# Peptides against a protein of PDB entry 6J54: the designs that were tried, part 203

Target 1, 223 residues: chain A of PDB entry 6J54
Amino acid sequence: NENLFASFIAPTMMGLPIVTLIIMFPSLLFPTPKRLINNRTISIQQWLIQLTSKQMMAIHNQKGQTWSLMLMSLIMFIGSTNILGLLPHSFTPTTQLSMNLGMAIPLWSATVFTGFRYKTKTSLAHFLPQGTPALLIPMLVIIETISLFIQPVALAVRLTANITAGHLLIHLIGGATLALLNINTMTAFITFTILILLTILEFAVALIQAYVFTLLVSLYLHD
Target 2, 42 residues: chain B of PDB entry 6J54
Amino acid sequence: QFQFTGIKKYFNSYTLTGRMNCVLATYGGIALLVLYFKLRSK

## One batch from the design tools (peptide; made by RFdiffusion4, then SolubleMPNN)

Design b2_p24_5_s2 (from b2_p24_5, 20 letters changed)
Fold by OpenDDE base, seed 5:
Structure b2_p24_5_s2 (fold): chain B 223 residues (1-223), chain C 42 residues (1-42), chain A 24 residues (1-24)
Amino acid sequence: as target 1 above (223 residues)
Amino acid sequence: as target 2 above (42 residues)
Amino acid sequence: EFGELLKYLLELLAELAELLLRLL
């Protein structure tokens, strides 16, 4: 078990945590534009950001659109970290539950507080669905309140579990492939093919999880 | 479409104000219960 | 809300799949 989870141990060099550097590294992949007509890479990045922004912010009113910058930065951060984490022998910070809770709790709190500040009546009313029978009102309000507090936990655990599970699966199949190379080359080839397909899937999952995380935060903002 | 009269006007699950009042009443009730048990223990 | 979100995600995945199929 120690060998399987070795990739999830926070890396240190000379007793100093390099996790901070790893977290900051994705920011270097997205430079700010300096020209009106940018390079192809930057143009594609900006185009993707604009498309994603339009899709996510279509649900929000003008006041909610002020969160666009934060939400887009979040999706870019999580997406880039997840993709980089799929590199061999790489450490993915988003596999750490502490990291994801550190992102989820403040963002959730901000959305909830923003809702209570600007839409107090609507936010309070959300604890009771429309058309609820009178006898079920107290119980349902309690359940909805508990549900609200579970949201940040669910948000963090979802991201952590999906990314961690993907990494474990890649490592297991990769290790099996390596072991089978000396035993049966034909079987090793089959497992290697599965590994490739799985890796492609995990790239997609990495992006999807980033999007879902950000979308849910956005949805909580909209109430 | 629904015309509520009396107490149902303020406490209903259909109107926004009614829902808000129901939530506040529920929290108030819970707070009073907690307060009652706390005072009873002393 | 969760059901609607799931439906939206499935629709988005379907659109992405269609886009990929168009590229292939």
Scores: peptide ipSAE 0.019, ipTM 0.665, DockQ to the pose 0.018
Fold by OpenDDE base, seed 1:
Structure b2_p24_5_s2 (fold): chain B 223 residues (1-223), chain C 42 residues (1-42), chain A 24 residues (1-24)
Amino acid sequence: as target 1 above (223 residues)
Amino acid sequence: as target 2 above (42 residues)
Amino acid sequence: EFGELLKYLLELLAELAELLLRLL
């Protein structure tokens, strides 16, 4: 059914992509503080950013903390886009694999290259786990190299699949609820309850996936 | 800390340098194999 | 509906595979 995936089609107006405006819109939700005592919403927002920054950057040394701005902007961007995507009739850019790969591949490559640049010996040693039997060394090195190249793909697919699956489930359960209203009101009520619980779960998933995405990028930088 | 002697000093899975050398040796071996087959095909 | 979802996932995987093949 084409109607199921209509919400995942990139919106265009007069042949011009509106996706750019949608991607830039979350930045308006995070204004820079101008006052000593800001509004409650801005204060809470800044507090959350500081908490997340402290948690994520605690793993990194002084050199790795240079990435703090990038990682915080990334988590705020993905988180805000995912939450806004749960609004009715909204388009979620993070459901597009192309966008997620566009973020994952450069960030992954940057972390890998920085690792090879500053910690060449350690980075090369990561291709071989400690204590590996001598006979398994060549095979395990090959597997670990393949694993390295799968990292950006896994990063992008995880985000895309979780957000897309959530949207599809909300749509399907919502449609089923509407269909059951005319058949059995009791079953429709149960389905509606499941829908509410699922929507709450998807809000959590939206934030968790943003965090996991950024955390894994940060972890790859640490390695 | 393990005391390695001989070839195990340079090629071991416990030390950082040993692991690095093993990785480089494996890549070098693969590169040589690819080169061998490439030259054989010509 | 499940079949369409599976088809979509397979298409996504196919596109991903094609993209990976292009990168290689």
Scores: peptide ipSAE 0.024, ipTM 0.712, DockQ to the pose 0.029
Fold by OpenDDE base, seed 3:
Structure b2_p24_5_s2 (fold): chain B 223 residues (1-223), chain C 42 residues (1-42), chain A 24 residues (1-24)
Amino acid sequence: as target 1 above (223 residues)
Amino acid sequence: as target 2 above (42 residues)
Amino acid sequence: EFGELLKYLLELLAELAELLLRLL
């Protein structure tokens, strides 16, 4: 079944990877506003950015709000790439674990280092939950340290797994629907209805995963 | 808040400074254990 | 190692999907 995974192969043209162009393409969909009253599409985009920015930055103080530009760009990038990936015969870079690790590890390390830089006492104290019995302190510190290092991996794998699983399900249910058209039209109709519902769900998942990824990065910054 | 005296003042799981010191002590202990086993093998 | 495990899992899922499609 090479056809099932063909959509996840990095596309090349004449031996040159076009992944760079695909990664840069979402940036063209979000032009900078030039007028006080922009087009309806740009106004909606700016409104959504302001809402998400206000929501995510409400947790942070003035120093943490300096990360607003990076976090907003991150959510816009992941969200747009995920939505574009739901187009037929499109390649989603976020299905590649290497890309998501490439985003998660630097962002996680930056949040951890900023925490140690500005809030050294609180950051070190987070390795030990408050009220821990004295006998459990060494074990819990070790567990919390391991948990910290798993965070970037979990962040990347969560995004990759959710997007990849969604694409696979759409392909499988879509393939089943096409196969059933020649066998039983009634069952094919049921499968097609499930495919529509699944597609709607995957649109929501695409946006939610972008939000969750960015939110978790922001929460690590808050700690 | 909590009133601690002696060693509990510096090593407790309730105060921020106490938690920090516990973490540092744990890492220091692990580092010393690793160092001990490394020096013992040679 | 994790990548290999993931590839094996995906291959297994693909084989199962192919079997299901053959049964349909």
Scores: peptide ipSAE 0.014, ipTM 0.659, DockQ to the pose 0.017
Fold by OpenDDE base, seed 2:
Structure b2_p24_5_s2 (fold): chain B 223 residues (1-223), chain C 42 residues (1-42), chain A 24 residues (1-24)
Amino acid sequence: as target 1 above (223 residues)
Amino acid sequence: as target 2 above (42 residues)
Amino acid sequence: EFGELLKYLLELLAELAELLLRLL
């Protein structure tokens, strides 16, 4: 069982943490544009950033659009780390719950405090859904308060669980394929096909989870 | 448009202000209950 | 709203998975 989770252990070389280098590596893949007409890769990246920015910031007012840079950087960071984590024998920092909580809690708290600071009345009113029967008001307010505090945990756990589960499945099926190669080539081929399909799915999951994480942070800001 | 009279004007689940007041009242009530039990335990 | 969003995203993922399975 330890071999299954070996890929999730924080890598260290000579007692020094390499995790910092792994986290910083995606930043090298997104250079800042220096020319009016850039290379194809940079142009595509900027185009994608602009598209995602337009979509996510469409729900926000001008004050909310101030968060655009942070939200775009967040989605690019999570997305890039998730995709790079699908490389063979790579470590994904987003599989670590500590990192995801480290991102979720501050962002959630910032959005909640921003809401209370600028829209105090509306933010307090969100603890009570509209049209609630009078007898259920105290109970529902308590439930909604608990729900609020679960949000950062759910945000972190969702990202961690989805990425971790995907990696585990890839490793398990990959190990099964290798084991079956010596037993039955036909069954190994079937399992290998499933592995390929799963890897493609995990690429999609990697991008979706990055988007969901950023979108939920943005949505909390909007509320 | 709901026409609320009396206490329902300030405490309702349909208006923004009413919802806010209900939330504040709930938190205030809980705080008072907690305070009561703490003072009673002394 | 959050639950609906999650449900939508999961459905989208499921559809994508089915599409990939059909292509093979």
Scores: peptide ipSAE 0.020, ipTM 0.685, DockQ to the pose 0.018

Design b2_p24_5_s3 (from b2_p24_5, 20 letters changed)
Fold by OpenDDE base, seed 5:
Structure b2_p24_5_s3 (fold): chain B 223 residues (1-223), chain C 42 residues (1-42), chain A 24 residues (1-24)
Amino acid sequence: as target 1 above (223 residues)
Amino acid sequence: as target 2 above (42 residues)
Amino acid sequence: ELSELLKALLELLAELASLLLLLL
């Protein structure tokens, strides 16, 4: 089964990890506009960024909208890396839990710290849901505190698991199709059709996971 | 708006201040319990 | 808000699954 997980191993060239280059590559696909009327590709990109920005910042006040640049950069980064990872024989850095934790923990801590800094009373009150019976208050506060600390882990694991599972399924079904080509061409065609449908789904999942990751970070900021 | 009197004014699960005080009281209670057990173990 | 997000995600996933089933 080593071949199944070979795509998840950090790629190296000449003994040097090229993961850094892979992580930086998506940023090259989104150049900054310099003209009032840009090329079609840049115009579409800016339009998409504006649409997503409007949707994500709709739940935030003026102070929360300061995070718009960071959140938009995050969704573009994760989305682009996930989409590029679906290319044949490509490596997705977001399949690595270390990378996702590296993003999740600082962003989560920043949102929590920002909440305690500017909205101390509201942030502390968030540990107790409204309308809880008096007897359940201590237990529920403990549960909510534990839940808070699970948030960065859940954020990272969700992204990692969804992208990794998608890649794994593509490899498994792809391998099955190749194996069935020599046995029965008709069944191989069916499995190949499933593979195509799965790849289309993974494109959607790649974008959705980027959106969900950023949205949850935004939600934690809003509290 | 809920009108609370007495201790319920400061410790309730409906008002923002009440919720905050409940959280602080819970943390304080836990801290005191931990401190008690730590001192008892000595 | 988190519960609403989860519901929205589940609905989206259900719709995607239904579309996939229609294509199969």
Scores: peptide ipSAE 0.020, ipTM 0.698, DockQ to the pose 0.019
Fold by OpenDDE base, seed 3:
Structure b2_p24_5_s3 (fold): chain B 223 residues (1-223), chain C 42 residues (1-42), chain A 24 residues (1-24)
Amino acid sequence: as target 1 above (223 residues)
Amino acid sequence: as target 2 above (42 residues)
Amino acid sequence: ELSELLKALLELLAELASLLLLLL
């Protein structure tokens, strides 16, 4: 059991946490383009950024599009950290709930504050859906208020749970595969096939969770 | 467009202004209730 | 509390996995 969770322990060197260096490492993978025609890797990166940016910012007005840089940096950060975390013997900072809360709470607060500042009437009106019967207004406003405060928690927990569960499942199935190699080779082959399929799924999940995280932040900014 | 008269003009669930006022009234009511219970305990 | 529950659940799953490996 201790070996199972060893990958989730924050790495330290001489008692000093190196998590800061790990968090900053993905930034080195995305250099700024300097040429009109870049190499293949940079071109693909820029294409993906442009595609995602157009899709995500399409729902926002001109004022909301000012957040494009922050949202795109966020998706690149989370996506890159999640993908790097799938490498063998790697530490994924996004498996730490504290980190995800540290990202979710400020971003959520900023979006809510921005909404109240520039669209006060609309933001206040969101606490009450249209067409609500008069008798249900107080209860529904309370529920909607609670729902608002759950948003940052749900945002952080979703990311943490999905990434952590994926890593754990890979370790469990991988460990089972290794154990079955000494017992039944045929069964081990089946579990190994499942492990491969699961690994492919986790790569997709890593990207999807980054997208969903940023999309929800963007959506909170929109409404 | 909805045409409301009287109190419904200011407190309704259909207009933007009405919804806003309902929310403010709800928060105000909760605040008054909390204040009442705090003052009652003294 | 949620983290403790999750840890307990994961420990249980690990124990079950170990038992399954012994059974196979």
Scores: peptide ipSAE 0.014, ipTM 0.668, DockQ to the pose 0.015
Fold by OpenDDE base, seed 2:
Structure b2_p24_5_s3 (fold): chain B 223 residues (1-223), chain C 42 residues (1-42), chain A 24 residues (1-24)
Amino acid sequence: as target 1 above (223 residues)
Amino acid sequence: as target 2 above (42 residues)
Amino acid sequence: ELSELLKALLELLAELASLLLLLL
């Protein structure tokens, strides 16, 4: 069991944590464009950023579009860290719940406070769904208030759990495949096939979780 | 289109203002209850 | 909202699948 979770331990060299360098590494993969017509890789990246920005900001008004830079930087950061984390011996900072909470809580609080600041009436009205029977109003307001406070926790835990579970499953099946290679090659081939399918799934999950995280933050801003 | 008169005009689950007032009333009631129990415990 | 999120996720999965097919 200790070997199973060894990949989730924050890496340290000479007693100093290298987590900061790992977190900053994805930013080096996205250089700022300096030319009108850039390299193919940079052009594809900019195109993807523009597409995702158009999709994410289509729901928001002009005031909400001010958050476009923040939301796009967030999705690029989470997405890049998740994808890079799928490398064989890499460390994913997003598997750390502390990091995800550190992102979720400030963003959630900023969206909630922004809502209360600019749309006070609507924000207060969100605690009571429309058409609620009069007798259930106090209970439902309490439940909705609790639901609001669970939002940042759910946001962080969802990202952490999905990425962590994926990594654990890859390690387990990978370890089983290696163990079965010495016992039965046929069964090892089956487990290896499952491992390949799982890795493809985890690539998709990594991107989806980044998108969902950013989307939910944007939805909270829209409310 | 609901035309409410009296107390239902201010405390309605269908209108935005009514929902806001219901939420404020609920929080006010909870705050008063908490205050009551806090004062009673002293 | 949940249905819209699900639709968006499905669309994203479809796009990712198409990109993966292009890479293969």
Scores: peptide ipSAE 0.020, ipTM 0.690, DockQ to the pose 0.020
Fold by OpenDDE base, seed 4:
Structure b2_p24_5_s3 (fold): chain B 223 residues (1-223), chain C 42 residues (1-42), chain A 24 residues (1-24)
Amino acid sequence: as target 1 above (223 residues)
Amino acid sequence: as target 2 above (42 residues)
Amino acid sequence: ELSELLKALLELLAELASLLLLLL
């Protein structure tokens, strides 16, 4: 059991945490464009950012579109960290609930406060679903209030759980494959095939979870 | 769309204003209850 | 719009879940 979770321990070097360096590393993969016509890599990156920006900001007005830079940086960060985390013997910071909470809580708070600042009436009205029977209003308002406070936790846990579960599964199947190499090569080959398919799936999951996380933050902003 | 009269005009679950007032009333009621129990305990 | 986005998200999650179940 300890071996299963060993990959999720925060790495240290000589007693110094290198987690900070790992978290900052993805930023180096996205250099700022300096030329009118950039190389293929930068062009593809900018194209992807533009596409995702258009999709996510389509639901927002001018005030909401101000958040475009923040949301795009967020999705690029989470996406890149998740993808890099799938490299062998790598540490994925997004598997740490503390990190995800650290992102979710401030962003959620900002969206909620922004909502109350600019759309107070609408924001307050969201605590009561339309058409609620009069007798259930007080209880439902309380429940909805609690639901609001659960949102950042749910956001963080969702990302953490999905990424962690994927990594665990890859490690388990990978370990099983290695163990079966000396027992039965045929079964090991089958297990290895499953591992490859699972790895491909996890690449997709990594990107989807980054998108979902950012999208939900955006939706909370939109209300 | 909905026509309400009397108290229902201000406290309803259909209009935006009505929903807002219901929420505020609920929070106000809770605050008063908390205050009541706090004062009662002393 | 929000409802549609939520539906789309749920569909994506459902599809992902189905793929996971297929692999398991």
Scores: peptide ipSAE 0.023, ipTM 0.723, DockQ to the pose 0.023

Design b2_p24_5_s4 (from b2_p24_5, 19 letters changed)
Fold by OpenDDE base, seed 3:
Structure b2_p24_5_s4 (fold): chain B 223 residues (1-223), chain C 42 residues (1-42), chain A 24 residues (1-24)
Amino acid sequence: as target 1 above (223 residues)
Amino acid sequence: as target 2 above (42 residues)
Amino acid sequence: EFSLLLQALLEELARLAKLLLEAL
C-alpha cells in the first residue's frame, strides 16, 4: 500500500536525479545498422520504423516529409520509454507531466510556426471553418484559437494520464491479488487473471499512446 | 465557384482568402476593444 | 494550480487505495 506510488517518485542517487540516465537509456537499445543483413532484432526494428514511417508520412507532402526523422525519433523514444516503464521496479519518465509538456509544447509550437511560415494563408484560415454563418464568425474564431492553445496541453495530459492510470491499475489489482491470496485463493486467481489481461492491455496502450502522440504532432504539422 | 461581390468578396467563410481576412478582422477587433478598455481605465 | 490539483487527487486516491487494501 505504501509502495503503490513509489514507482512515480523521481529516482535520485546521492541527491542527484538519475532521470537523465533513464531518459537516455532507450537510445542504447536502437543501434544504427552497419550491415546489409543485420541482426534479427535490428531488422525487426528497421521494419517497424519503415512501416510507421510509411504510414505517418503518407499524409505529408514532400516538405512535410522532412519531419520524418523527428517524428520517428519521437515515437521510438516514447514507445521505448513506455514499454520499459512496464518492467518491474521501473520508473517511467513519461508518467511525469513536466516531461510530456516539455516535449509537447516545443513540438506543437514548431508545427504551428512552420504552418504560419510556409502556409500562412491556410493556417490563418483554419481558425475559421469553412461555411460558417457570418454571425458566428467572431465567436468561432475565438473558440478555435482557444482550441489551438489547448492542443499541447491535451497531448501532454493524454500521454501522462494513460500511462499513469495504467500503472496505477496494475499496482492496485496486483495489491488486491496479494491481499486476496490470504483470504480466498479462488478469488485471488480471478483477480490475477484480470491482472494478466490488464498487463497485456497496458503493453498495447504503451505503444498506442506513443503512436497517437506522434501522429497528432504530425497531424498538426499537416494542418 | 463562389461568386461574391462587394465586401463579401473579401470577407466570407467559404473562400480561403475570405476566411483569412475574417480571422484577421476578428483579431483586429479584439485588439481594438482591449486597447479601448485599457485607455478608458486611465 | 493544475499540479496541485493533480497532487491532491493522487493523494486522495492513495488514501482510498490504502483503505481498500486494509479492508481486504
Scores: peptide ipSAE 0.015, ipTM 0.651, DockQ to the pose 0.018
Fold by OpenDDE base, seed 4:
Structure b2_p24_5_s4 (fold): chain B 223 residues (1-223), chain C 42 residues (1-42), chain A 24 residues (1-24)
Amino acid sequence: as target 1 above (223 residues)
Amino acid sequence: as target 2 above (42 residues)
Amino acid sequence: EFSLLLQALLEELARLAKLLLEAL
C-alpha cells in the first residue's frame, strides 16, 4: 500500500523539506488590493471574505469581533490548501495531523484562556449544564472537563480524516480506472464517471471542512 | 427566577453562581482526594 | 510523520493512563 500513502509523504528536494514552501504558497493567491477598483479576481475574493466574515462574526460581541482577522485568515488558509491539494500530484499539508494539531491546540488554548480571562464565572459554569440532578454533578463536571480537552483533538482529527479519506478515495478510484482501461473499457468509463463525481464532492468537502474548523474555533471563543 | 435557600442557594445547577460553586467544589474535592491518596501511599 | 506523531500520542496517552491508574 505504499502507492496509496506515497502521496501523503512530506516532499523533499535535495534533502531539504519543501513543505514550508507548500504551506506558504496559498498566501500568494490572495494579494492585497491596491486600487480603488480592483480586478475581478481580487474583488471576488474580498467579497467572499466579507460575506464569511459577516456570517461568522455575527455571533460575537465587540470583543469577539477582534478575532475576525485571525479567523478569516485561518479559513482562507485551510480552504486554499485543501483546494490546492486536489490538484494532480499535489501534496496537501492539511492531511498531516501534525499540522492540524499545530493549528488546533494553540487556537483552542487561546479561546479557553480568553474565556477564563474575561468571563471567568461563565466559563467555569460551562462545566456544569443547567438542570443537572444533584447526584450527577460531580461525574458530569469530570466528563465535561474531559470533553474540553478532547476538543482540540477532535478538531484536528476531523479535518485530517476528512481530507485524507477524500484523497485516498480519489487515488483508489483513479488507480482502478487506469487498471480497468486495459481490461474493460466500458467499466473503466463508469469508474471514471464516479471519479469525476467524487472529485466534485471533494471540492465541496474541502471548503466545508475549512469552514467547520474555523466555525468551531469561533464557537469556542463565543462560549 | 429561581429562589433557593440554605445550601442550595450556593450550590445549584440552575444559577450561574451555583454552577460555578459546584464546579469549584468538585475540583476541590478531587484535589483533596488526590492529596489523600498521595499521603496514604507514603 | 503521521506514524511518528501517532506513536508519540499513543505513548503519551498510555503514560497518562498509567499515571492515573496508579494514582487511583
Scores: peptide ipSAE 0.016, ipTM 0.671, DockQ to the pose 0.032
Fold by OpenDDE base, seed 2:
Structure b2_p24_5_s4 (fold): chain B 223 residues (1-223), chain C 42 residues (1-42), chain A 24 residues (1-24)
Amino acid sequence: as target 1 above (223 residues)
Amino acid sequence: as target 2 above (42 residues)
Amino acid sequence: EFSLLLQALLEELARLAKLLLEAL
């Protein structure tokens, strides 16, 4: 068990946690452009950021677009950390539920409070879907209230579970492949092929989960 | 558009104001119930 | 070995699920 989950233990160097450095590392991969025409890599990055920003902020009004910097920083952070986590012997901070809750709860609360502050009437009305039968109103309001409080938890758990499950699956299949190398080479080759396909899938999952996390935060802000 | 009369003007599930009032009424009712049981238990 | 790894995974998932249920 310890060997299986060793990759999820917070890394320490000489007893000092280096998680802070790992969290800050993705920021180094996105330098601030200084030229009118940047390097090809930076240009592609800026292009992707602009595209994602356009998609994310399309659902928001002008006031909601003030959150663009925060939301884009969030997606870039989660996406970069998830992708870097797929590197060999790397640690992904997003596999830690505490980190994801630490991001989800403040963002969720900010969106909820912003809604209550600027759109109190609409925000309160969200607890009751339109067209609800009169007899079901009290029960449905309670359910919607519970649903609201589950949102930050679901947001954090979704990200944590998807990334963690992917890493575990890669580890398991990788371990099985190594074990089968000494038993049956043909079977090991098949398992290795599955591992490659899974790794490709995990790259996609890493990006999708970052996008979904940010999108849901943005959606809660819009509501 | 739905035309509501009486109490339905203020408490309906179709209008924004009506929905808001229903939510407030529900929370108020729950608060009163909790208060009642708390006072009763004392 | 694969069976043991799978069992370890399931055990960890069960542990996490239990912790989440207790937290909720």
Scores: peptide ipSAE 0.020, ipTM 0.687, DockQ to the pose 0.022
Fold by OpenDDE base, seed 5:
Structure b2_p24_5_s4 (fold): chain B 223 residues (1-223), chain C 42 residues (1-42), chain A 24 residues (1-24)
Amino acid sequence: as target 1 above (223 residues)
Amino acid sequence: as target 2 above (42 residues)
Amino acid sequence: EFSLLLQALLEELARLAKLLLEAL
């Protein structure tokens, strides 16, 4: 069990936290363009960023589009860290709940306060669905208020749980495959096939979770 | 399209203003209840 | 080993869920 959870321990070197360097490393993978016609890799990257930006900001007004830079940086950060975390013996900061809460709470609070500042009436009315019977109004308002406060927690836990669960499954099935190699080659081959399929799935999950996290933040801003 | 008169004009579940007032009234009621229990305990 | 890990994970999730429910 110690070997299974060793990948989730925050790495330290000479008493200094390496986590800061790991968090900053993805930023080096996205250099700023220097030429009008960039290299193929940079061009593809910019094209993808432009497409995702158009899709996510299509639902926002002019005031909401001011958040485009922050949202795009967020999706790129989470996506890159998740993909890099799938490398063997790599530490993923997004597996730490503290990291995800540190992102979710400020973003959620910013969206909520922005809503109350610019759209006070609509934001307050959001706590009561339209057409609610008069008797259920107080209870439903309380439920919706509680639901609002659960949003940042759900956002952080969802990301953490999905990435952590994926890593654990890969390690467990990988360990089982190695153990079965000496017992039954045919069974080991089947388990290895499952491991490959799971690894492919985790690559997809890593990207999807980054997108969903950013999308939900965007939706909260729109509301 | 709904024309409400009297108290229903200010407290309804169909209009934006009515919904807002209902929410504010609910929060106000809860605050008063909490205040009452706090003052009672002292 | 897998069963023990799964059990530990479920227990931790249950604990967190309980704490969250109590906080609400």
Scores: peptide ipSAE 0.017, ipTM 0.678, DockQ to the pose 0.023

